# Ledger of designs, part 4: peptides against a protein of PDB entry 2FGR

Target 1, 331 residues: chain A of PDB entry 2FGR
Amino acid sequence: SSVTLFGIVDTNVAYVNKDAAGDSRYGLGTSGASTSRLGLRGTEDLGGGLKAGFWLEGEIFGDDGNASGFNFKRRSTVSLSGNFGEVRLGRDLVPTSQKLTSYDLFSATGIGPFMGFRNWAAGQGADDNGIRANNLISYYTPNFGGFNAGFGYAFDEKQTIGTADSVGRYIGGYVAYDNGPLSASLGLAQQKTAVGGLATDRDEITLGASYNFGVAKLSGLLQQTKFKRDIGGDIKTNSYMLGASAPVGGVGEVKLQYALYDQKAIDSKAHQITLGYVHNLSKRTALYGNLAFLKNKDASTLGLQAKGVYAGGVQAGESQTGVQVGIRHAF

## One batch from the design tools (peptide; made by RFdiffusion4, then SolubleMPNN)

Design b1_p8_2_s3 (from b1_p8_2, 4 letters changed)
Fold by OpenDDE base, seed 5:
Structure b1_p8_2_s3 (fold): chain B 331 residues (1-331), chain A 8 residues (1-8)
Amino acid sequence: as target 1 above (331 residues)
Amino acid sequence: EVVVSWVP
């Protein structure tokens, strides 16, 4: 049996040139290269190849010392694992997000990440970004010659919002091929939510792939999200990402990522381009810098996610530039 | 507009 205390403290100085008023914002932000976290995890060998596990993980906000408190909303699972794979009980990344966010070269954090995993429709559910779920049962297969899969179901527990009676129900999964330099995955999910107090299905399909050439890595995502509303028609977004990363001098990594968000309900596109650099001072400590540009067209109001400084929208059709410079420390 | 932030 083992218990591991682990974490990351990632804090940065951040700047964005525009907020919703057109003003600049700057200050100390969090989670620019990796999400800051504190966790406990452990395993027990039960014999015969069976293991029990637990995982408790919460977000850390280094700028304010967790002024809003600490919780285990990142993950709170108990599991059994063995030759059959792994079964998890508790709040976690849903299988689709757990696999498909792994293709994001910006680690699904800071001003550079793929923002496709979003609440595009003002959904009233707690997790309408499709990233995590409460009351989740997950199953992950072993890897069979590269082939693997994950499946999940989250109970709604009769949560109601307005006339919606199944809010928070999730069903989804992925199939993947992970072999050497290649990773490829297909994910499908449906989550029940509410929009304007009416039942709404959040449907998601995501394709991801990456290839590591040694000298560089390429990664891509294709996603469609649909909030299927009983009244007012579907809110559909097609999101695309292409990124490259390369090691620099054995101590650094450079990253470049482009994303396009085609917001069909408002016939408007947003373009995101991010350049990032990580400088490893050690295996546990890094300096980093990110430079992001977000161009909104037409009615698009998307903002860069400078967590702790400004993560709101901008005026319709406005462009935003963001910078983060920070320290990441793992323990 | 309710800007729902992306929370990873």
Scores: peptide ipSAE 0.015, ipTM 0.518, DockQ to the pose 0.018
Fold by OpenDDE base, seed 4:
Structure b1_p8_2_s3 (fold): chain B 331 residues (1-331), chain A 8 residues (1-8)
Amino acid sequence: as target 1 above (331 residues)
Amino acid sequence: EVVVSWVP
């Protein structure tokens, strides 16, 4: 049996030219290239090809030293694994986000990532972004000739908000093909939540694909998120992403990613384009820079996620420019 | 080997 202590400390200087008041924000931010984390994990061989596992992981905020505390909200699982795959019990990434966000070339963090996994409807549930769930049971298949799948169910435990009585219930899964340079997957999820104190279903469908040409990687996402409200009509967003990455000089990686967020309920689009560069000083330490442009149209108020500096919205129809320059260190 | 898996 082994217990591994692991983590990432990723801290940056960040700037955004507009906040909700139209003012610039700048300072020390976190998690610009990878989410900063501290974790413990281990496995026990039970014999016969069966293993027990645990995984405890929390986010690190290097700018304030975790002034709001530390928790294992990133992952807190116990598992059994073997030739049948893996069963996990506890808070984790939901299977759909775990697989489908893997096509994001910005690793679902900083100012460059695909922002489709979002609470588009002012949902009142804690995880209405569709990324993680409490009270989660997950199952992941082995890879069979490239084919793999994951499924999950989260209990609501009769959590109520307003008249909604099943907040936090999740059901979802993906099917995928992962073989050499090719990855492709389809994910489906439904989460129960509340909007304005009324029961709401968050339905999500996501298609992702990537291909590694060696000299470059292409990646894409197509997503529809729909908050189905009992009263007030659906809040639907179609999100699209296309990205490319390439190795540079054996020590670097350049990334370019575009995303479009078509917010149907407000008939408004947002366009995101991000250029990123990572310079590897070692296997564990990198310098990075991100430059992002977010163009909101009409009633769109999306903001870049400069964590630790500013992650809020902007004024309707306003564009935002963001920069991050930082250090990522893994241990 | 510290395998940093992508975890959002």
Scores: peptide ipSAE 0.031, ipTM 0.600, DockQ to the pose 0.053
Fold by OpenDDE base, seed 2:
Parts: structure tokens; sequence; C-alpha cells
Structure b1_p8_2_s3 (fold): chain B 331 residues (1-331), chain A 8 residues (1-8)
């Protein structure tokens, strides 16, 4: 049997021109090109094509040395795999986020990513962004001529918030076609949560597609997130993304991505546009830079996610500019 | 990545 120690340290200098008070923020930030992490993983061959596996992974914060502690909240799974696919037990990415975030050219990190996987309604559950779940069972199929799928269920364990008695229950899955340059996927999920102490269903539908032309890649997402509430009406957000990437000089990659967040409950839109560049110094080390613009309209208060510097909102109708310049090292 | 072989 083998155990692999692995990780990424990604640290940047970051700037945003506005916080919630209208003031600038700058400093040392984390996870601008990839999420910084430390992990352990391994497999055991059980014979007959059956394997056991484990995966333990936590986030690293290089700016403060993990002052808030270390945990395995990124992934803590045991698995069985074989010709039937893979079954996982434990905290992980939910199948919908694992598949549909793969169309984000900014890898769901830094100031440039698609921000649709969010708690849009002040949900009181721990994972109301739809990214990960506790108490998760997941199944992933093999790839059959391009066709693949994933399914997941998370137990609520009778978690109660206010009058809601099933908080943290997740059910969801995706179907996909992945063949050569083409990828396309449809994801559906429901999570039980609470808003204002009342039972609420977080429903999510996401469509993703990408095509790699060799000289460039195009990628897109369409998402609807709906927090269904018995009192006060539904909180619905329609999110759209379109991105392009291209290799530069054999050692670089340029990325451009646009997103629109149509926040129906406040009749307000936000527009995000990000330019990114990655320069590979080696297979394990890269320099990167990101430039992002976020324009809020009307009552929208969204902020860019400059982790370790400022990830809060701005004043209603305000625009925010963000910059990150950093080093990514993998081991 | 560092691979550590566990011998039981």
Amino acid sequence: as target 1 above (331 residues)
Amino acid sequence: EVVVSWVP
C-alpha cells in the first residue's frame, strides 16, 4: 500500500479599491490561482479489480500560518472503486459542484471565478453555498463512450435550526458527456436549510459546456439557484458565465471570463469581468496575475473574493476593482 | 508529492 503526501502553497499580494465603507484594502492574500492545501491520500489493491482508498485534505493559509487551525474540511473520504466506478463515504465536494465548477476557467478560486455557487439568501446551514456537504455518500460512474454521471446524498442527522428539522440534507447529481474536445453537463440539487429560523429548500439547476479548439478553449455556465421559503417568497438568482482561455508561448495561459448575476429578489444585477495570466516557471511553480471588475447595479452589494485581504460586500450599486499577483507552488 | 510506502 502507498500513502502520498501532497499540497499547494499559493500566496499573493492583493488589492481591492472598495470595501463596505468605500475604503481600499490591500495585503497578503491566499489561494489566487489554486486553493492552498495539504493532503494525504492512498490506495490498497484488494484484488479482482477492487481498490480501497482514503483522502484527507485541508486548506492552508500561508499569510497567517493557519492561525485558526487545520482541519480536513476540503475532503475526508474513504472509498471503494473498480469496474463499477467509485463509492465515497465522508465530507467532500457534492457531485453537482465537483462537475459543474470544472467549466470555471478560474478553478472556483481567487477574484475571477464564477460566484454562482453561493448562499444567496442568508441560509443558516453550514454549506448553503452548495459546494460541499458533511455526512455525504457519493457514487461516480465510469466513463462509457463519453457518458458519465455522479450522485450524492448527505444525511441531516436531525439537525434543527429554529423550526427546520432536516438542515444539511442534500440530494443531487449530474449527467455528462466528456469526449475529446467536448464537455457538457446538467446538474440538479436540493439542500434542506433554514432562513430566518424557517425551513427552506435550496434548489439548484446548472448547465455547463466547454470546447477545446487547441488554440483556445471556450466555456460556459447557466445556473438557477432558488431558496424556496413559505413566508416572504422565493429568493431566486440566475447566473450566467462565458469564458475563453488560450496558451501563450508554450509556458503561459491567458484567461478572460464574464459573469452576470441576476438577483431576482432585489431586482438587481451584478456584472463581473476578469483577465488572468499564468506563467509556468516549471511543472510545479507558476507566477500569476488577475485583474477583476465587479459592477453592482441598484441594490446589489457583491464583492470580489480576495481571500486573506477582503471578501466582504460593497455599498449598493458600487463598482469594485481587484488585483492579485502571486506565486503558486505544488508538491 | 512525496510517496511513503507503508510496510505493515
Scores: peptide ipSAE 0.074, ipTM 0.793, DockQ to the pose 0.616; fails the geometry check
Fold by OpenDDE base, seed 1:
Structure b1_p8_2_s3 (fold): chain B 331 residues (1-331), chain A 8 residues (1-8)
Amino acid sequence: as target 1 above (331 residues)
Amino acid sequence: EVVVSWVP
């Protein structure tokens, strides 16, 4: 049996031209091409095609040396796998985010990613972005001629916020077809949370697809999130993404991605366009650059996620430009 | 990635 120590250190110089005050921010940021991480994983062959596994993974912040501490909040699972697929116990990506973020050409990090997996409603649950859950049981099927699925349930453990009970309960899953150049998926999820101390359901539906033409890859997402409050109107966002990537000179990759966030509760749209380039110095080390433009309309206040520099909002109707130039090193 | 031998 073996234990694998693994990680990524991704650190960049980042700039955004506007913060919430309308001022520029710049400095050293993290996780511009891949989320910086440290992890431990291993497997044990139990015979008969059965394997036990563990995975412990935390985020690394190279700019401050993890001044806020280190934890395994990225993943902390024990699993059994075999011909039946894989069962996981512990905090992880929920099945819907694990599958549907795979269509994001910016790997759900930096200033370029699809931002649809968000807390759109000031939900008071810790994971109201729909990305991860505590107390999670997940099941992933094998791939059957391209068809695959994943399901998850997270226990609320009677967590309460205000008058809301069952906070943190998740139920969700996806169905997918992954065969050769084609991938397509449908994800559905519901999470129990609170907004303003009142019980709220975070409902999510996501469609994703990609096709690899060899010379280029196209990828797309369609998502609806609804925060359905027991008292008050729904907070609905429709999010759309279309992206393309292409290899450059055998050592590089160029990426272009557009996203639209139609925020129905404030009748306001935001448009995001990102150009990215990755230059592989080796299999483990890359240089990268991202250039992103975010245009808020009307009451929209979305900001680019320049982690470690500025990840807050901007003034309503303001546009933000962001740049990241960095090094990604994997071990 | 570094592979470490299992320690019981």
Scores: peptide ipSAE 0.066, ipTM 0.793, DockQ to the pose 0.549; fails the geometry check

Design b1_p8_2_s4 (from b1_p8_2, 5 letters changed)
Fold by OpenDDE base, seed 3:
Structure b1_p8_2_s4 (fold): chain B 331 residues (1-331), chain A 8 residues (1-8)
Amino acid sequence: as target 1 above (331 residues)
Amino acid sequence: ELVFSWVP
């Protein structure tokens, strides 16, 4: 059996021109190009084409040295794999987020990512962003001529919040076609949560596609999220993303991504545009810079996720500019 | 045997 220690330390200087009071914030932040992490993983060949695996991964906060502690909340799985695919037991990315975030050119991190995978409704569940789940069983198929799929179920274990009795239950999956330069996927998920102490279903549908032209890659997402409440009507958000990336000079990558968040419950839109650059000093070390603009309209209060500096909202209808410049090191 | 591999 093998055990691999691995990680990423990604730390940046970050600035946002507005917080919730309209004031600027700046300082040392984390995870601007990749999420900082520490992990252990391994595999065992069981013979006959069967393998066992484990994966333990936690987030690192380099700016404060993990002052709030360390855990394996990124992933804590045991698995069996073979010609049938892979079965995983334990906390992980849910299948829908694992597949559909792959179309985000900012890798679901920093100030530039697609922010559609969000708690849009002040959901009281721990994972109401639709990214991960506790008590998860997942299955991933092999790739059959391009076609692949993933499915997941998370047990609620009778967790309650207020009058909600099934908090944390997840069911979801995706179907995909991945062949050469083309990737396309459809994901569906439902998660049970609470809003204001009342049972609420978080329903999600996501379409993703990308095409690699060699000289550039295009990527897109279409998502609808609905928090279905017993009282007060549905909280619906339609999110759209279009991005492009291109290699620069054999050692760099430039990325440009636009997203629109149409928040139906408040009849308000937010527009996000991000320019990113990564400069590879080696296979393991990179410099990066991100420049993001977030324009809120009407009652929208969205903020950029400058992790470690400021990740809160802004005043209604305000625009926010964010900058990150940092170092990413992998080991 | 547990092989500790440091893989970058």
Scores: peptide ipSAE 0.045, ipTM 0.690, DockQ to the pose 0.141
Fold by OpenDDE base, seed 4:
Structure b1_p8_2_s4 (fold): chain B 331 residues (1-331), chain A 8 residues (1-8)
Amino acid sequence: as target 1 above (331 residues)
Amino acid sequence: ELVFSWVP
């Protein structure tokens, strides 16, 4: 049996040149290279290859000391694991996001990440970004010669918003091949939500792949998200990402990632390009810098996610530049 | 057998 206290404190100075008013924002932000977190986890050997586990993890906001409170919304699971794989009960990453965000070279945080896992509509569900779910049961297979899978179901518990029932119900999963330098995955999910108080299905399909050449890693994502509405037509977004990373000087890593968000409901595209650098001072401590450019076209209003400084949208058709420089410390 | 888990 074991219990581990763990965490990451990641805090940065951040700047964006435009907010929704066209003004610059700057200050101390969080989670620029990795999401800041505090957690407890443990395992118990039950014999016969069976283990019990728990995992409790919450986000840390180092800029304000968690002034809005602390919770275990990142993960709050109990599990059984063995030769059959792992079953988890509790709030967690949904299987699709857990696997498919792993291809994001910016670790699904800061101003550089793939933003495809988003509430692309005015979805009224708490997790309409497709990242996590409440009331989740998940199953993850072992790795069979590279092949693996994950499946999940989240109970809606008869949650209603307006006339929409079943809000928060999730069903989804992925299949993957992970062997040496290669990773490839297909994820499918459906989540029940509401838009304008009306029942809406959030359908998601995501393809991901990466290859580590040793001297560099390439990674890619292809995603379609549809908010299927009974009234007003579908809100569809096609998202594309291509990224590369390379080690620099034995202690550094450079990252370059491009993403395109083709927002069909508004016939508008957004282009994101991010250059990142991480300098490892140790295995646990790093300095980092991110430079991101987000070009909105037409009616697109996307903003870079400079958490703790500004994570809102911009004016339609406006471009945004973001910078983060920070320290990441893991324990 | 190992189960892969990733947390962003």
Scores: peptide ipSAE 0.018, ipTM 0.505, DockQ to the pose 0.042
Fold by OpenDDE base, seed 5:
Structure b1_p8_2_s4 (fold): chain B 331 residues (1-331), chain A 8 residues (1-8)
Amino acid sequence: as target 1 above (331 residues)
Amino acid sequence: ELVFSWVP
């Protein structure tokens, strides 16, 4: 049996030229290239091809030393695995986010990521971004000639917000084909939440694909998120992403990613474009820089996620420029 | 990464 202690400390200097007041923000931020984390994991061989596992992982905030505390909200699972695949019990990435965020060339973190996995509707549930769930049971198949799938169900445990009595229930899954340079996936999910104290279904459909040409990788996402409200009509967002990455000089990686967020409920679009560079000093240590532009149209108020510096919105129709320069260290 | 293995 083995236990592994692991982590990432990723800290940056960040700047955004505009906050909600129109002022610049700058300082020391966290998680610009990868989410900073501390974790414990282990496996036990039970014989006959059966293994037990555990995984405990929490976020690290290097700028403030975890002043708000530490928890295992990133993942807290026990599992059984074997030739049948893997069953997990506990808080984790939901199967849809675990698979479909893998197409984001900015690793779902910093100022460059695909922001489609979002609470678009002021949902009152703790995980209305569709990324993780409490009380989750997940199953992941083996890879069969490229084909694989994942499924999940999270119990609501009668969590009530207003008149909504099933808040936090998740059902979802994906099917995928992963073979050599090609990856493609389709994900479907429904999560029950509340908006304005009323029961709301968060429906999500996501298509992702990537291809590694050796000299460059292309990646794309197509997503629809719909908050179905009993009163006030649906809040629908169509999100699109296209990205490219390429190795540079054997020690670097350049990334370029574009995203479009078509916010149907406010008839407003936001455009995001990000240029990133990672310079590997070793297998464990990298320097990085990100430059992002976010253009809001009409009533759109989206902001870049410069975690630890500024992650709020801007004025309607305003544009924001963000920069991050940092160090990522893995152990 | 630190790996602890129990050897019986």
Scores: peptide ipSAE 0.096, ipTM 0.784, DockQ to the pose 0.716; fails the geometry check
Fold by OpenDDE base, seed 2:
Structure b1_p8_2_s4 (fold): chain B 331 residues (1-331), chain A 8 residues (1-8)
Amino acid sequence: as target 1 above (331 residues)
Amino acid sequence: ELVFSWVP
């Protein structure tokens, strides 16, 4: 049997030109290129092609030394794997987010990522962004000639908020084709939550695709999220992303990504454009820089996610510029 | 990554 200790420390200097008051924010931030983490994982060969596994992973906050504590909320799973694929028990990425965030060229991290996996409706559940779930059972198939799939169910355990009695229930999955330079996926999910103390369904559909041309990679996402409410109508957001990345001089990577968030409930759009660069000093250490622009229209108040500095909204119809420059170290 | 191999 083996146990692996692993992690990433990613810390940056970050700036945003506007907060909710219209003031600039700057300081030391975390997780600008990759989420900082500490983890333990291991496997046991049970013979006959069957393996047992565990994975425990928590987020690290290098700016404050984890002042709010440490936990394994990133992943806390036990698993069985073999020729049939993998079954996981415990908190993890839900199958839909695990697959469909792979098309985000900014790896769902820092000021540049696709922000579609969000709580768009002030949902009162702990994971209403559709990224992770507690009490999760997941199954992942092997890859069969490019075709693969993942499925998950999370128990609500009779969690209640107001009159909602099934908060935290998740059901979802994806189908995908991954072969050579091509990847394409369709994901569907429903999560039970509450909005204003009333039962609400968070429905999500996501399409993703990428193609690696060698000299460059193109990637795209199409997503609809819908918080279905019995009173007040649906809160629907259509999110679109298109990105390109290219290797630079054998030691670097440049990334450009655009996203559009069409927030139907407030008839308002937000446009995000991000330029990123990563410079590999070694296999384990990189320097990076991100420059992001977020343009809100009408009633839109979205903010860039400069974790550790400022991740709040801005005034309605305002634009925000963000910068991150940092070091990523893996061990 | 630090790999600890434990042989039971």
Scores: peptide ipSAE 0.125, ipTM 0.810, DockQ to the pose 0.715; fails the geometry check

